# Peptides against a protein of PDB entry 5KEZ: the designs that were tried, part 81

Target 1, 320 residues: chain A of PDB entry 5KEZ
Amino acid sequence: NVAIYNPFRPWWERYQPVSYKLCTRSGNEDEFRNMVTRCNNVGVRIYVDAVINHMCGNAVSAGTSSTCGSYFNPGSRDFPAVPYSGWDFNDGKCKTGSGDIENYNDATQVRDCRLTGLLDLALEKDYVRSKIAEYMNHLIDIGVAGFRLDASKHMWPGDIKAILDKLHNLNSNWFPAGSKPFIYQEVIDLGGEPIKSSDYFGNGRVTEFKYGAKLGTVIRKWNGEKMSYLKNWGEGWGFVPSDRALVFVDNHDNQRGHGAGGASILTFWDARLYKMAVGFMLAHPYGFTRVMSSYRWPRQFQNGNDVNDWVGPPNNNGVI

## One batch from the design tools (peptide; made by RFdiffusion4, then SolubleMPNN)

Design b2_p15_4_s2 (from b2_p15_4, 8 letters changed)
Fold by OpenDDE base, seed 3:
Structure b2_p15_4_s2 (fold): chain B 320 residues (1-320), chain A 15 residues (1-15)
Amino acid sequence: as target 1 above (320 residues)
Amino acid sequence: GVPGPGILWTFRGEE
């Protein structure tokens, strides 16, 4: 991915890929293989956060400022390490003046335009699908158990399916023969927009962002909410079917006080309430649960926003 | 700012 130095190596640089090389702040491919093997050998499975909707930001300077030194040129849509070229992006499909998503009530913009400047891949192209599948299959062959599909809301469900249909079975060294990768899709659906979580049920589980948002209000006792109201927690609260839901109290995005869920989101900053929420989540049968492991950072609020919400995990000069 | 529920998406595209 792109190496960002202003601010200094933010967490979100990981979501600006320039190649599919397993060479990042966390280590190289050999180290990754070693980790996956060691984890699998003790029954811990690895699920990869797969960034396949886009490449890096359009405004990032061309060059070799990347975690593996690969050259890239956002301006010309040149990512030779893949390789991608201008033909592999949705620039011609997006009809907005900026090239970015401007209206989230327009599903075509959400899918075909750039997410905050991130170069949007043309996932309708078999070439692009194949390159992504090759990346994911490489990971499967290493021994990962499945994937979180980042920014799934911004991909057409059919394109996702086409990619998934190209995936190998899981590595038989650790998984039963014929096992399929576990797939869950990050779809932010809090209502009010045309794109729905249900659009993605056919591909795998989806993130239920209503879960953390609503649980937060209950635990915080906002708006007169009571724990007793959780008797019909899950589908009774309008959430997606349990067998399609991946649930969580917070994620790396909404942990930072804004985004999907807003201020209701409970985090480790409110330790007692957070433990209550996580405990409840783990005890309740609804959905597939995910627990956050995060870190502290020097929060600085200006006009209600943390100006340091970019801060990544503890590191040594950018190396974790 | 992105007019969507995921405000932090803005940061992913910022330098």
Scores: peptide ipSAE 0.036, ipTM 0.720, DockQ to the pose 0.044; fails the geometry check
Fold by OpenDDE base, seed 5:
Structure b2_p15_4_s2 (fold): chain B 320 residues (1-320), chain A 15 residues (1-15)
Amino acid sequence: as target 1 above (320 residues)
Amino acid sequence: GVPGPGILWTFRGEE
């Protein structure tokens, strides 16, 4: 991915890929392979956060400032390490003046335009699908158990399916023959937009962002909410079907978010309430649970916003 | 709060 130095190596640089090389601040491919093997050998499975909707930001300077030194040129859409070129992006499909998503009520914009400047891959193209599938298959062959598909809301479900249809079965060294990757898709659906979580049920599980937001409100006793109201927690609260839901109290985004319901999100900063929420989540049968492991950073609030929300994990001069 | 094309939850679903 792109190496960002202003601010100094933010967490979000990870979501700006320039290649599909397994070479980042977390380690190289050999180290990753070793970790996957060791984890699998003790029954711990690995799921990769796969960024396949886009490459890096369109405004990032061309060069070799990346975690593995690969050259890239956002201006010309040149990513030779893949390789991608201008033909592999949705620039011509996006009809907005800026090239970015301007209206989230327009599903076509949400899927075909750039997410906050991130170069949008033409996932309709078999070439692009194949390159992504090759990346994911390499990971499958290493021994990963599945994937979180980042920014799934911004990809057409059919394009995702086309990629998934190209995937290998899981590595038989650790998984039963014929096993398929576990897929969960990050879709932010809090209502009010045309794109729905249900659009993606056919591809795998989806993130249920209503879970953490509503649970936070209840535990905080906001708006008259009571713990006793959790009697019909799950589908009774309007959440997606349990067998399609991946649930969590917080994630790396909404831990730093300030949108609607953002204040309700419980995090480790609210230690007691957070433990209550996580405990409840783990005890309740609804959905597939995910527990967050985060870190403290020097928060600095200005006008209600943490100006240091970019701070990444503890590191030694950029090296984790 | 994030300079540049960083992605936060607010930018993805609150527009």
Scores: peptide ipSAE 0.031, ipTM 0.727, DockQ to the pose 0.037
Fold by OpenDDE base, seed 1:
Structure b2_p15_4_s2 (fold): chain B 320 residues (1-320), chain A 15 residues (1-15)
Amino acid sequence: as target 1 above (320 residues)
Amino acid sequence: GVPGPGILWTFRGEE
C-alpha cells in the first residue's frame, strides 16, 4: 500500500493498495505464511480483509512511496506491480463532476464513482476479476479460511460473484477437501439508501451495522429504551436473517465516528458498557459474531471531532 | 476528518 507520512502512517493507508504483494507494516509474505500455518495447526483460522474495490487515492503523488517499494502513478492509473492501467478503472463510467461519489441515493454513483477519491477498479472486466482472484487464491493456497470484502457496497454484486467463482477450494492440509472460503461483505445499510444488504446475500454473509448502533442505544438507555426490548433481538428488530449476518459491537471505522454513525457505538473507551454489549452479543444466538481487538491512541477532540482519528496501530516503524 | 482519501464510515455517506 501507499506509505503516507502526513499524517504519519495513518491506519487508513492500509486501505490504499498499489499492489497485491504481501509486504506491509504488518510483515512480509514469509512471516504471514508462518503465522497462518501456526494458527491453523492449533485450530485458529485466518480471514483476510481484502481490499478489491479500489487502488490508492487519485491525489497521491506518483513514485515508489509504498510499503514494498512498488512504483505507482495514480494520475495515469498506472500500477505496474499488478499490472493495472487506465483501462482498468471506472473513470469513464462515473458521470459526476468530481469523479467521486456525490449522491449515495444514486446506486450507480455508489458503484462506479470513487469512494473519497480512491481509484475505482473496473470489476466488470474479466482481466480485473482475474487479477483479484489470483491475489485471493494466493492467500487461499497459503491457508487462509476466508475473506472480509472491503467496500462491498461499492461493488456490483454480480462482479463480486464472478470473482468468487474463480476462487480455489481451501487448502486441504487444514480443511476438508472441497471446502469453500468463508465470505462476509462489508455493506453499510442502515436504511434510507437504494443499495440493500440483501443485494449481497448470494455472495455470503453481510455486516449488520444496525446491530451495534441499536445495541449501543439500548445499553446507553437513550430515548427510554430498555433491555427488555431485546426480547426479539435479531430479525425482530429488522436485522438481516441470522444466517446472513455478521455482527459486531464496533469496528475500526465507527469506533472513530460520531453522530448517526458513531455516537451510539460502544467501544473500549467506555469499558463497562462495552463489556456488557460484547457479553450480550456473545450470549445471544443471532448472527456470526466478531469481537474487536483495538488499541488506544491520543484522542484530541476539537469541536466534537477527534483530530487524531487517523492514528494507526502501534508500530515501531522498524520494518518498513 | 481524514486529510487524504480515507475510508471512515462517515465518509461513506452514513453520517
Scores: peptide ipSAE 0.031, ipTM 0.722, DockQ to the pose 0.038
Fold by OpenDDE base, seed 2:
Structure b2_p15_4_s2 (fold): chain B 320 residues (1-320), chain A 15 residues (1-15)
Amino acid sequence: as target 1 above (320 residues)
Amino acid sequence: GVPGPGILWTFRGEE
């Protein structure tokens, strides 16, 4: 991914890929392979956050300022380490003036335009699908158990399916023969937009963002909500079917987020309430549960916004 | 951030 120095190595640089090389601040490919092996040998499975919707931001300077030193040029859409070129992006398909998503009520914009300036890959092309599948298959062959698909809302479900159909079975050294990778898709669906979580059920599980938002409201006792109302928690509250849901109290995004859902989200900053929420989630039989392991950072609020929301995990002068 | 019905998603490197 790109190496960002202003601000200094933010967490979100990880979501700006310039290649599919397993070479980042976390380590190189050999170290990753070693980690996967050690984890699998003790029954801990690895799921990779796969960023396949886009490459880096269009405004990032060209050069070799990346975690693996690969050259890239956002201006010319040149990513030779893949390789991608201008033919592999949706620049010509997006019809907005800015090239970015401008209207989330337009599903075509949401899928074909740039997410906050991130160069949007043309996932309709078999070439692009194959390059992504090769990346994911390399990880599968190393021994990972599955994937979180980042920004799935911004990809056409059919394009995702086409990629998934190219994937290998899991590594038989640790998984039963014929095992398929576990897939869960990040889809932010709190209602009010044309894109729905149900559009993605055919590809795997989906993130249920209503879970953390509503649970936070209840535990905070907002709007007269009571814990006793959680008796029919799950589908009874309008959430997706349990067998399609991946649930969580918070994630790295909404831990730093705004809006109605963001305000209700419980995090480790509210330790007592957060423990209650996580405990309830683990005890209640709904969805596949994910527990957040986060970190403290020096929050500085200006006009209600944390100006340090970019701060990544603890590091030693950029080295993790 | 990216506008949404429930939460505003953080910017991922907009300069």
Scores: peptide ipSAE 0.036, ipTM 0.718, DockQ to the pose 0.043; fails the geometry check

Design b2_p15_4_s3 (from b2_p15_4, 7 letters changed)
Fold by OpenDDE base, seed 1:
Structure b2_p15_4_s3 (fold): chain B 320 residues (1-320), chain A 15 residues (1-15)
Amino acid sequence: as target 1 above (320 residues)
Amino acid sequence: GEPGPGILWTERGEE
């Protein structure tokens, strides 16, 4: 991914790829392979956060300022380490003045325009699908069990399906022969927008963002809500079917006040209430549960916003 | 600096 130095190595640089090389601040490919093997040998499975909707930001300077030293040029859409070129992006499809998503009530913009300036890959092209599949298959062959598909809301479900159809079975050294990768898709659907979580059910599970938002409101006792109202928690609250839901109290985005959930989201910063929420989630039989493991950063609020919400995970900054 | 992929909930119009 791109190496961002202003601010200094933020968490979100990891979501700006310039290649599919397994070479980041988290480690190199050999270290990753070793970790996957060790985890699988004790029954711990690995699911990779796969960033396949886009490459890096359009405004990032060209050069070799990346975690593995690969050259890239956002201005010309040149990513030779893949390789991608100007033919592999949706620039010509997006009809907005800025080239970015401007109206989330327009499904075409949401899928074909840039998410916050991130160069949007043309996933309709078999070439692009194949390059992504090669990346994911490499991970499958290493021994990962599945994937979180980042920014799935911004990809056409059919394009995702086309990529998934190219995937290998899981590595038979650790998984039964013929096993398929576990897929869950990040889709923010709180209602009111044209893109629905149900559009993606055919590809795998979907993140249910209503879960953390509503649970936070209840546990905080906002608007007179009571724990007793959780009797029909799940589908009874309008959530997606249990067998399609991946549920969580918080994620890396809404932990920082970004993304779906707002101020209702409970985090480790509110330790007591957070433990209650996580405990309830683990005890209640709805959806596939995900527990967050995060880190502290020096929060600094200005006008109600944390100006240090960019701070990345702990690192000695001496590796890459 | 360039913003990350995470955007404010209000900016996305989901509130």
Scores: peptide ipSAE 0.024, ipTM 0.666, DockQ to the pose 0.035
Fold by OpenDDE base, seed 4:
Structure b2_p15_4_s3 (fold): chain B 320 residues (1-320), chain A 15 residues (1-15)
Amino acid sequence: as target 1 above (320 residues)
Amino acid sequence: GEPGPGILWTERGEE
């Protein structure tokens, strides 16, 4: 991914890929392979946060400022380490003036235009699908158990399916023969927009963002909500089917977010309430649970915004 | 610098 130095090595630089090389702030491919092996050997499975919707931001300077030193040129859409070129992006498909998503009520924009300037891959192309599948298959062959698909809302479900159909079975050294990778898709669906979580059920599980938002409201006792109302927690609250849901109290984004439901999100900053929420989540059978392991950072609010929301986990001069 | 991909819900129209 791109190496960002202003601010200094933010967490979100990981979500701006310039290659599919397993060479990042966390280590090289050999170290990753070693970690996966050691984890698998003790029954701990690894699921990779796969950034496959896009490459890096369009405004990032060309060069070799990346975690593995790979050259890239966002301006010309040149990512030779893949390789991708201008033909592999949706520049000509997106019809907005900015090239970015401007209207989230337009599903076509949401999927064909750039998410906050991130170069949008043309996932309709078999070439692009194959390059992504190659990346994911490499990880599968190393021994990962599955994937979180980042920004799935911004990809056509059929394109995702096409990629998934290219995936290998899991490594038989650790998984039963014929095992398929575990897939969960990050889709933000709080209602009111044309793209629905149900659009993605065919590909795997989806994130249920209503879970943390509503649970936070209940535990905070907002709007007259009571714990007793959790009797029909899950589908009874309008959540996706349990077998399609990945649930969580918070994630890295909504720890830093705001808006409708955003303020209700419980985090480690509210330790007591957070423990209650996590405890409830783990005790309740609805959905596949994900527990967040985060970190404290020096929050500095200016005009309601944390100017340090970029701060990544504890590191040694950028190396984690 | 480029903004992070983790935009606020309000920016995503998720209100």
Scores: peptide ipSAE 0.024, ipTM 0.682, DockQ to the pose 0.037
Fold by OpenDDE base, seed 5:
Structure b2_p15_4_s3 (fold): chain B 320 residues (1-320), chain A 15 residues (1-15)
Amino acid sequence: as target 1 above (320 residues)
Amino acid sequence: GEPGPGILWTERGEE
């Protein structure tokens, strides 16, 4: 991915890929393979956060400022390490003046235009699908168990399916023959927009962002909410079907944000309440649970916003 | 300037 130095190596640089090389601040491919093997050998499975909707930001300077030193040129859409060129992006499909998503009530914009400047891949193209599938298959062959698909809301479900249809079965060294990758898709659906979580049920599980927001409100006893109201927790609260839901108290995004449930989201900063929420989540049968492991950073609030929300995990001069 | 994270809810217009 792109190496960002202003601010200094933020966590979100990881979501601006310039290649599909397994070479980042977390380590190289050999180290990753070693980790996957060791984890699998003790029954711990690995799921990769796959960024396949886009490459890096269009405004990032061309060069070799990336975690593996690969050259890239956002201006010309040149990513030779893949390789991608201008033909592999949705620039011509996006009809907005800026090239960015301007109206989230227009599903076509949400899927064909750039997410905050991130170069949008033409996932309709078999070439692009194949390159992504090759990346994911390499990971499958290493021994990963599945994937979180980042920014799934911004991809057409049919394009996702086309990629998934190209995937290998899981590595038979650790998984039963014929096993398929476990897929969960990041879709932010709190209502009010045309794109729905249900659009993606056919591809795998989806994130249920209502879960953490509502649970936080209940545990905080906001708006008269009571724990006793959790009697019909799950589908009874308007959540997606349990067998399609991936649930969590917080994630790396809403841990740093004040929207989409906003202040109701419980985090480790609210230690006691957070433990209650996580405990409840783990005890309740609804959905597939995900527990957050995060870190403290020097929060600095200005006008209600943490100006240091970019701070990444503990590191030694940028090296994790 | 370099773009920030496109995955944050605020940048996605989620409210």
Scores: peptide ipSAE 0.026, ipTM 0.685, DockQ to the pose 0.037; fails the geometry check
Fold by OpenDDE base, seed 3:
Structure b2_p15_4_s3 (fold): chain B 320 residues (1-320), chain A 15 residues (1-15)
Amino acid sequence: as target 1 above (320 residues)
Amino acid sequence: GEPGPGILWTERGEE
């Protein structure tokens, strides 16, 4: 991915890929293989956060400032380490003036335009699908158990399916023969927008963002909410079917968020309430649960926003 | 600044 130095090596640089090389702040491919093997050998499975909707930001300077030294040129859409070229992006499909998503009520913009400047891959192209599948299959062959598909809301479900249909079975050294990768898709659906979580049910589980948001309000006792109201927690609260839901109290994004969905989110900063929420989540049978492991950072609020929300995990001069 | 995927919900049109 791109190595960002302003701000200094933010967490989100990981989500600006310039190649599919397993060479990042966390280590190289050999180290990754070693980790996966060691984890699998003790029954701990690895699920990769797969960034396949986009490459890096369009405004990032061309060059070799990347975690593995690969050259890239956002301006010309040149990512030779893949390789991708200008033909592999949705620049010609997006009809907005900026090239970015401008209206989230327009599903085509959400899928075909750039997410805050991130170069949007043309996932309708078999070439692009194949390059992504090759990346994911490489990981499968290493021994990962599945994937979180980042920014799934911004990909057409059919394109995702086409990629998934190219995936190998899991590595038989650790998984039963014929096992399929576990897939869950990050889809932010709090209602009110045309893109729905249900659009993605066919590909695997989806993130249920209503879960953490609503649980936060209940635990915080906002708006007169009571714990007793959780009696019909899950589908009874309008959440997706349990067998399609991946649930969580917070994630790396909404942990730093604000607004209706963000403000209610419980985090480790509110330790007692957070433990209550996580405990409830783990005890309740609804959905597939995910627990956050985060870190402290020097929060600095300006105009209600943390200007240091970019701060990544503890590191040694950018190396984790 | 450089674009990041840690977009706030309001920036994504979420309420």
Scores: peptide ipSAE 0.026, ipTM 0.690, DockQ to the pose 0.038

